# Ledger of designs, part 77: peptides against a protein of PDB entry 2FGR

Target 1, 331 residues: chain A of PDB entry 2FGR
Amino acid sequence: SSVTLFGIVDTNVAYVNKDAAGDSRYGLGTSGASTSRLGLRGTEDLGGGLKAGFWLEGEIFGDDGNASGFNFKRRSTVSLSGNFGEVRLGRDLVPTSQKLTSYDLFSATGIGPFMGFRNWAAGQGADDNGIRANNLISYYTPNFGGFNAGFGYAFDEKQTIGTADSVGRYIGGYVAYDNGPLSASLGLAQQKTAVGGLATDRDEITLGASYNFGVAKLSGLLQQTKFKRDIGGDIKTNSYMLGASAPVGGVGEVKLQYALYDQKAIDSKAHQITLGYVHNLSKRTALYGNLAFLKNKDASTLGLQAKGVYAGGVQAGESQTGVQVGIRHAF

## One batch from the design tools (peptide; made by RFdiffusion4, then SolubleMPNN)

Design b2_p13_5_s4 (from b2_p13_5, 7 letters changed)
Fold by OpenDDE base, seed 3:
Formats: sequence, structure tokens, C-alpha cells
Structure b2_p13_5_s4 (fold): chain B 331 residues (1-331), chain A 13 residues (1-13)
Amino acid sequence: as target 1 above (331 residues)
Amino acid sequence: SFHIGTDEPEPPV
């Protein structure tokens, strides 16, 4: 058996030029290149190609020393793996987010990531961003000639909000082809939630693809999220992303990513463009910088996620500029 | 055995 203590401490100086009042915010933020974390994981060989595993991981907030406490909400799983693939029990990334966020060149972190995995409807469920679930059972296939898949189901445990039942139930999965320079995936998910105390289905479809040309990587996402409400009609967002990355001088990486969020319920678009650079000082330590521009149109109020400094919205139709400069250390 | 360090790719955030 093995047990590994692991983590990341990622802390930055961050700036955004506008908050909800139109004022600038700046300070020390967290998780600009990678999410800061502390974890324990291990495996036990059970013989015959069967392995048991565990994974316990929580977020670290280096700017305040975890003032709100520490938990294992990133992942808390026990697993069995073998020639059949892997079965996981416990809170984790849902299969759809685990696979489809891999096409985000900003790793779903900091001010630059694809923000499609979001609570678009003021959903009252704890995980209405479609990223993780409680009470989750997941299964991941092996890779068969490039083809792979993942499936998940989360129990609602009769959780209610207002008149909504089955809150927190998730069902979803992906199919993928991962072979050499090519990756492509299709994900489908439904989560039961509530909006305004009424039953709502969060439906998500996501297509992702990437190709590594050696000198550069291209990546793309197409997503539709629908909060299907019993009253008031659907809240639909179509999200699009295109990104490129390239190695720089053998020690760096430059990233450029564009995203469009077409928020149909408010007939409003937001445009995000982010330039990022990572400079590896070692295998474990990097410096990074991110520069992001978010242009809201019409009634759109999206804000960049400068975690630890400002992650709120802006005034309708306002643009926001964000900067992060930081250190990432992995141990 | 007890180990310190990450040898695996980072999972998504």
C-alpha cells in the first residue's frame, strides 16, 4: 500500500478594474494558475490486477490561511480499479466536468478559464455549476484504441428546496476519443435543482476537442446549458471557447483563449479573452501572469474570478480587465 | 509507504 501527501500552494497579486460598484479591487488572491490544494491519496494492490484507492483533497486559501476552515470538498473518494476501469464512490468531479474541463487551457482556474460550467440561473443547489456532486458513484472505462467513457450518478437523498424534490440528483457521462495528438469528447448531464423554490432541471451538453501540433496546441469547447424551469421558461446559455497554447524556450508556456457566452434568457452576450504565461523555475515551482478582458453586452453582468480578491459581477454592459501575477508551488 | 509530492497530472479545478 502507498499513501501520498500532496498539494499546491498558488498565491498571486490580483487586480480587477471594476467591481459591482464600478470601483477597482486589488490584493492577494489564490489559485491563479492551479487551484491551491492539500490532499492525501493512496493505493493498495489487492492482487489479480485489482487495486483499492482513496483520495481526500481540499482547497487551500493561502491569502487567509483557510479562515473558513478546511474540508475534503474537492474530492473524497474510495475506488476500485483494474482491467475493467475504475469505480469511485464519494464526492468528486462529475464525469462531464472531469473530461470536458480538460480542454480549457487555463485548467478551469483563475481569471482566464472557460466559465461555461456555471450556475446561470441562480440555482439553489450546492453544485449548480455542474462541476462536482455529493453522493456520487462514477465509472471510468479503460482506453480502448482511443475510445473511452465515463458515467456518474449522484443520489439526491430526498433533499428538498421549496417545492422542489430530488435536489442534487445528477446523471451524466461522456464519450471520448483520445489518441496521440487528438482528443475529442461529448458530454451530457442532467442535475435536479431549484430556482425560486421551484423544481428545475439543469441540462448540459458539451463538445470538446483539442489537437497538439507539437509547436502549438489548439483547443475548443461548445456548450449549451439549460435551466428548465416549470414556470418562467428556460434559462439557456450557449458557450463557445477557442484557445491556443505554445511552449516558449523549453521553460515557459504562452496561452491565449477566447470565450463567448450567449445568455439567451437576457438576450445578452459576454466576450472573454485571456492571455496567460507560465514560467517554470523547476518541475514544481512556476511563476505566472494572466491578463483577462471580459466585455459584457446589454444586460450581461459577468465578472472574472479573481479568487481571494473579487469574484463578483459588474454592472450590466460593463467591461472588466483583470490581472494576476503569482507563484505556484507543487509538493 | 508514505510519499510527499505530486507525480500525476493535475485534475481539473
Scores: peptide ipSAE 0.121, ipTM 0.806, DockQ to the pose 0.894
Fold by OpenDDE base, seed 1:
Structure b2_p13_5_s4 (fold): chain B 331 residues (1-331), chain A 13 residues (1-13)
Amino acid sequence: as target 1 above (331 residues)
Amino acid sequence: SFHIGTDEPEPPV
């Protein structure tokens, strides 16, 4: 058996020029290049190509020393793996988010990431962003000549909110082709939740693709999220992302990413553009900087996610500029 | 066995 203690401490100085009141916010933030974490993982060889595994991982908040506590909400799984693939039991990334967030060049964190995996409808479920689930069973196939897939089901355990009786149920999966420089994936998911105390289905479809040209990588996402409500009509968002990254001088990486969030229920768009740079001081330590611009149109109130400083919305139709400069250390 | 540290960063998600 093997047990590994691992983690990332990522802390930054962050600035946003506008909050919900139109005022600037600045301070020490977390997780600007990678989500800060502490974890334990391990494997046991059971013979015959079968392995047992465990993974326990929680988020670290270096700015306040985890004043709100520590937990394993990032991942808490036991698994069996072999020639058949991997089965996981426990809280984890849902298969759709695990695969489709891999196309985000800003690593699903900081002020630059694709924000499509979101609670667009004031859903009352804890995981209505479509990223993780409790009570999850997941299966991941091996890679068969590039083809791979993942599937998941999460039990609601009769969790109720208002009149909704199946809150937290997830069903979803992806199919993918990963071969050499090419990656492409299609993900489908449905999650049961509540909006205004009424049963609501969160449907998600996501298409992702990337190609590594060696000198640069291109990546793209197309997503539709739809909260299907019995009363008040559907809350639909179409999200689009296009990004490029390139290595710089063997020690750096530059990233540029654009996203569009077409919020159909309010007939309003938001545009996000982010420039990022990572400078590797070693395999484990990097300096980074992010510069993001978010332009809300009409009734849109989206804000950049400067975790630890300000992650709220802005006034309708306002533009927000954000900066992060930080250190990432992995162990 | 027990190991502290990794050579590669964990996935950022």
Scores: peptide ipSAE 0.107, ipTM 0.805, DockQ to the pose 0.807; fails the geometry check
Fold by OpenDDE base, seed 4:
Structure b2_p13_5_s4 (fold): chain B 331 residues (1-331), chain A 13 residues (1-13)
Amino acid sequence: as target 1 above (331 residues)
Amino acid sequence: SFHIGTDEPEPPV
C-alpha cells in the first residue's frame, strides 16, 4: 500500500480593470495557472490485478490561509481498479468535465480558461457548472488502442429546490480516442437542477480535440449547454474555443487561447482572448503571467475569473482586461 | 509506504 501527500500552491498578483460597478480590482489571488490544492492519495494491491485506491483533495486559498475552512470537495473518492478499468465512488470531476476540460490549455483555472463549463442560467444547484458532482459513481475504461470512455451517475438523494425534485442527479459520459499526438473526445451529460425554483435539465454536449505537433500543440472545444426549463424556454449557450501552446527556450511555455460564448437566451456574444506564459524555474516551481481580454457584446455580462480578487460579472456590453502574475509550486 | 510530493503530471482540474 502507498499514501502520497501532494499539493500545489499557486498564488498571484491579479488585476481586472472593471468590476460590476466599472471599478478596477487588484490584489492577491489564487490558482492562476493551476488550482491550488492539498491532497492525499494512495493505492493498495489486492492481488490478481485488482487495486484499491483513495483520493482526498481540497482547494487551497493561499491569500487567506483557507479562512473559510478546508474540505475535500475537489475529490473524495474510493476506487477499485484493474484490467476492467476503474470504478470510483465519491465526489469527483464528472467524467465529461474530467475529459473535456483536458483540452483547455489554461487548465480550467485563472483568467484564461475555457468558461463553457458554467452555470449559464442562474441554476440553483451547487454544481450547475457541470464540473463536479456529489454522490457520484464513475467508471473509466482502460485505453484500448486509443479508444477510451468514462461514465458517471450521481444520485440526487431526493434533493429538492422549490418544486424541483431530483436536484443534483447527473448522468453522463464521454468517448475518446487518445493515441500519440492526437486526442479527440465527445461528451454528453444531463444534470437535474432548478432555476427560479422550477425543475430544469442542464444538458451538455462537448466535442474536444487536440494535436501535439511537438513544436506546438493545438486544442479546440465545441460545446452546447442548454438549461431546459419547464417555464420560460431554454437557456442555450454555444461555446467555442481554439488554443495553441508552444515550448519556449526549453524552460518556458507560451499559450494563446480564444473562446466565444454565444449566449442565445440574451442574443449576446462574449469573446475571450488570453495570452499566457509559464517559466519553469524547476520541475516543481514556475513563474507565470496571464493577460486576458474579455469583450462582452450587447447584454453579455461575463467576467474573468480572477479567483481571490474578483470573479464577478461586469456591466452589460463592457469589456474587461485581466492580468495575473504569480508563482506555482507543486510538491 | 508514505510519500511526500508527486512526480506525476498535474491531476486534472
Scores: peptide ipSAE 0.133, ipTM 0.815, DockQ to the pose 0.843
Fold by OpenDDE base, seed 2:
Structure b2_p13_5_s4 (fold): chain B 331 residues (1-331), chain A 13 residues (1-13)
Amino acid sequence: as target 1 above (331 residues)
Amino acid sequence: SFHIGTDEPEPPV
């Protein structure tokens, strides 16, 4: 058996030029290049190619020393794995987010990431961003000549909000092809939630692909999120991302990513462009800088996610510029 | 065994 203590401490100085009042915000923030975390994991060989595993992981907030406490809400799983793949029991990334966020060149964190995995509808469920679920059973296949898949189901446990009686139920999965420089995936998910105390289905479809040319990597996402409401019509968002990354001088990486969020329920678009640089001081320690520009159109109020400084929206139709400069250390 | 640190890539999210 083995037990590994691991983590990431990522802390930055962050600035955004507009908050919800139109004022600038700046300070010390967290998780600009990778989400800060502390975890314990381990495996036991059971013989015959079967292994038991556990994984306990929580978020670290280096700016305030976890003033709101520590928990294992990032992941709390027990697993069995072998030639059949892996079965996990417990809170985790849902299979769709686990696979499809891998195409985000900004690692689904900081001011630069693809923001499609979002609660677009003021859903009242705890995980209406489609990233994680409680009470999750998941299964991941091995890679068979490039082909792989993942599936998940989360129990609602009769959680109610208003008249909604199945809040937190998730069903979803992906199919993928991962071979050499190519990765491509299709994900489908449905999560039950509530909006305004009424039962609502959060449907998600996501297509992702990347290709590594050696000198550069291209990555793309196409996503539709739809909150299906019995009253008031559907809240639909089409999200698109295209990014490129390239190594610089053997120790650096430059990243450029564009995203478009077409918010159909308000006939409004938001455009995000992010330039990032990571400088590896070692295998474990990096300096980084992110520069993001978010242009809201019409009724759009999206804000950049400068965690620990400002992660709220802006006024309708306003543009926001964000900067993060930080240190990432992995242990 | 007990280990501190890993070289294994972690999920970014």
Scores: peptide ipSAE 0.116, ipTM 0.798, DockQ to the pose 0.912

Design b2_p13_6_s1 (from b2_p13_6, 7 letters changed)
Fold by OpenDDE base, seed 4:
Structure b2_p13_6_s1 (fold): chain B 331 residues (1-331), chain A 13 residues (1-13)
Amino acid sequence: as target 1 above (331 residues)
Amino acid sequence: DDEILAEVLAAIN
């Protein structure tokens, strides 16, 4: 058996030029290049090709030293794995997000990431962004000549919000082809939630693809999220992303990513463009900078996610500029 | 949901 302690401490100085009041915000933020985390994981060989595993991982907030506490909400799984693949029990990334966020060149964190995995409808469920679930059972296949899949089910455990039952139930999965420089995936998910105390289904479909040309990597996402409300009509968002990354001088990486969020319920679009640079000081330590522009149109109020500084919205139709400069250290 | 799938496919084409 083995036990590994691991983590990332990522802390930055961040600035956004507008908050909900139109004022600038700046300070020390976290998780600009990678989500800061502390974790323990291990495996036990049970013989016959069967292994047991555990994974406990929580987010670290370096700006305040986890003043609100520490938990294992990032992942808290026990697993069995073998030739059949892997079965996981416990809170984790849902299979759809685990696979489809991998196409985000900004690692699903900071001011640059694809923001499609979002609670678009003021959903009242804890995980209405479609990223993680409690009470989750997941299964991941082996890779069969490039083909692989993942499936998950989360129990609602009779959770209710207002008149909505089955809150927190998740069912979803993906199919993928991963072969050398090519990755492509299709994910489907449904989550039960509530909006305004009424039962709502969060339906999600996501297509992702990437290709690594060596000199550069291209990545793309197409997503539709639909909150199907019992009353009031659907809240639909179509999200698109295209990104490119390239190594720089063997010690750095530049990233450029564009995303469009077409928010159908408010007939409003938001455009996000982010330029990022990572400079590796070592295999474990990097400096980074992100520059993001978010242009809201019409009734759109999206804000960049400068965690620890400001992650709220802006006034309708306002644009926001964000900057992060930080240190990432992995152990 | 056939509608969701159709919209995504339409966006690719």
Scores: peptide ipSAE 0.000, ipTM 0.360, DockQ to the pose 0.012
Fold by OpenDDE base, seed 1:
Structure b2_p13_6_s1 (fold): chain B 331 residues (1-331), chain A 13 residues (1-13)
Amino acid sequence: as target 1 above (331 residues)
Amino acid sequence: DDEILAEVLAAIN
């Protein structure tokens, strides 16, 4: 058996040139290259190829010392694994997000990530961004000559919001092919939620692929998110991402990623482009810098996610520039 | 632990 304490402390100086009032914001932010975290994990060999596992992980906010408290909302699972794969019980990344966010070259954090996994409709569910779920059972297959899959179901436990029932129910999964330099995946998910106190289905389909050429890696995502409402019509967003990364001098990595968010309900697009650099001082410590530009068209009000400094929207049709420079330390 | 470190560094979200 093993028990490991682990974590990441990632803290940065961040700047965005516009907030919702058109003013600049700057200060000390968190999680610019990787999400800051503290966790406990371990495994027990039960014999015969069967293992028990646990994983408890919470987010760290280095700028304020977790003034709002600490929890294990990132992951709180117990598992069994073996030749059959892995079964997990507890709050976790849903299978679709766990697999499909892996194609994001900015690790789903900071000002550069793919922002498609979002609550596009002011959904009232706690996890309407489609990233995690409470009361989750997940199953992950072994890899069969490259082919693999994951499935999940989250119980709603009769949670209600307004007239909506079954809030928090998740059903979803992915199929994938992972072989050498190639990865490709298809994910499908549905979550039950509420918008304006009315029952709403959050449907998601995501395609992802990457190829590692050694000298560079290319990665792409295609996603549709649809909040299906009984009244007011569907809120649909098509999100696209294309990124490239390359090692630099054996100790660095440069990343460039573009994303397009086509927000159909408001007939408005947003364009995001991010340049990132990571410099490894050691296996555990890195310096990093991110430069992001977000252009909103028409009624779009998206903002870059400078966690700890400013993560809100901007005025409709406005552009936002963001910078992060920070230290990441893993233990 | 280098293996754990590598896994943590590769983790997303």
Scores: peptide ipSAE 0.018, ipTM 0.478, DockQ to the pose 0.059
Fold by OpenDDE base, seed 5:
Structure b2_p13_6_s1 (fold): chain B 331 residues (1-331), chain A 13 residues (1-13)
Amino acid sequence: as target 1 above (331 residues)
Amino acid sequence: DDEILAEVLAAIN
């Protein structure tokens, strides 16, 4: 048996030039390069190729010392694994998110990440961003010559919001090909939620791919998220991402990522461009800087996610510039 | 796009 304590503390100085009032925000933020976390994990060999596992992981907020408390909402799973793959029980990344966010060169963190995994419709479910689920059973296959898959089902446990009686039910999965420099995946999910107290299905399809050329990596995402509402019409967003990263001087990495969010319900687009640099001082410690530009068109009000400083929206049609400079330490 | 998504989601549900 083994037990490992692990974590990341990532804290930054962040600036955004506009908030919802048009004012600048700046201060000490968290999770600019990687999400700050504290976790425990371990395995037990049960013999015959079977292993039991556990994983407990919570977010750390270094700027305020977790003033709002600590929990294991990032992951709280028990698992069995073997030649058949892995079965997990407990709150976790849903399989679609776990796989498809891996193509985000900004690790779904900070001001630069792909923001497609979002609650686009003011969904009333706790996890309407499609990232995690409570009461989740997941299964992950082994890798068979590059081919792999993951599937998940989350119980709603008769959670009711308004007239919606299955809030939090998730069903989804991905198929993938991971072989050498190539990764490609297709993810599909449906989550039951509520919007305005009415039953709503959050449908998601995501295609991701990356290729590591050694000298550079290219990565891309194509996503459609659709909140299917009985009244008021569907809320559909098509999100696109293309990114490139390259090693610099053996100890650094530069990243450039573009994303487009075509918000169909409001006939408005947002463009995000982020330049990032990570400088590894060691295997565990890095300095980083991110520069992001978000251009909202028309009725779009998206904001950069400068966590701990400002992660809200801006005025419709306004552009936002964000900067993060920080330290990431892993243990 | 919508039709493809619907068909695929119907298959996994």
Scores: peptide ipSAE 0.005, ipTM 0.377, DockQ to the pose 0.013
Fold by OpenDDE base, seed 3:
Structure b2_p13_6_s1 (fold): chain B 331 residues (1-331), chain A 13 residues (1-13)
Amino acid sequence: as target 1 above (331 residues)
Amino acid sequence: DDEILAEVLAAIN
């Protein structure tokens, strides 16, 4: 058996020109290029190609030293793996987010990521962004000539909110083709939640694809989220993303990504464009900079996710500009 | 090590 300690400390100086009051915010933020984390993992060879594994990982907040405490909410799994693939038990990324966020060139982190994996409806469930789940069983297939899949089910354990039952139940999965420079995936998920104390289904469909040309990579996402409420009608968002990245000088990477969020329930769109640069000082240490612009139309109030500085919304129809400059160190 | 680093860096939000 082996045990490995690992982590990332990513801290930045961040600025946004508008908060909910129209004022600027700036300070020291976290997780601008990669989510800061501390983890333990290990494996045991059981023979015959079978392995046991564990993974315990929590988020680190370098700006305040984890003032709100430390936990293993990023991942807390035990697993068996072999020629059949991998089975995981415990809190983790749900299969749909694990696969489909891989097409986000900003790695679902900082002010530049695709923000489609979101709680669009003031859902009252703990994980109504569709990223992780408690009480999760997951299965991932091997890669068969490019074809692969993942499936997950999370138990609700009779959790209730208001009159809603089965809160926290998740069912979902993806199918994918990953071969050389090409990746393409389709994900489907449903999560039971509550909005205003009433039962709501969070349905999600996501299509992703990328192609690596060597000199550049293109990536795209198409997503629909729908909070199906018993009363008040559906809250539907169509999200679109297109991005490109390219290596620079053998030690750097430049990224450009555009996203559109069509929020049907409020008949309002938001446009996001982000330019990012990462400069590798070593295999473990990088400098980075992100510049993001978010334009809200009509009733849209979306804000950039400058974690540790400001991650709230803005006034309806307002635009927000964000900057992050930071250091990422992995150990 | 490089393997651990690759796994950590590949992990997303």
Scores: peptide ipSAE 0.018, ipTM 0.470, DockQ to the pose 0.059

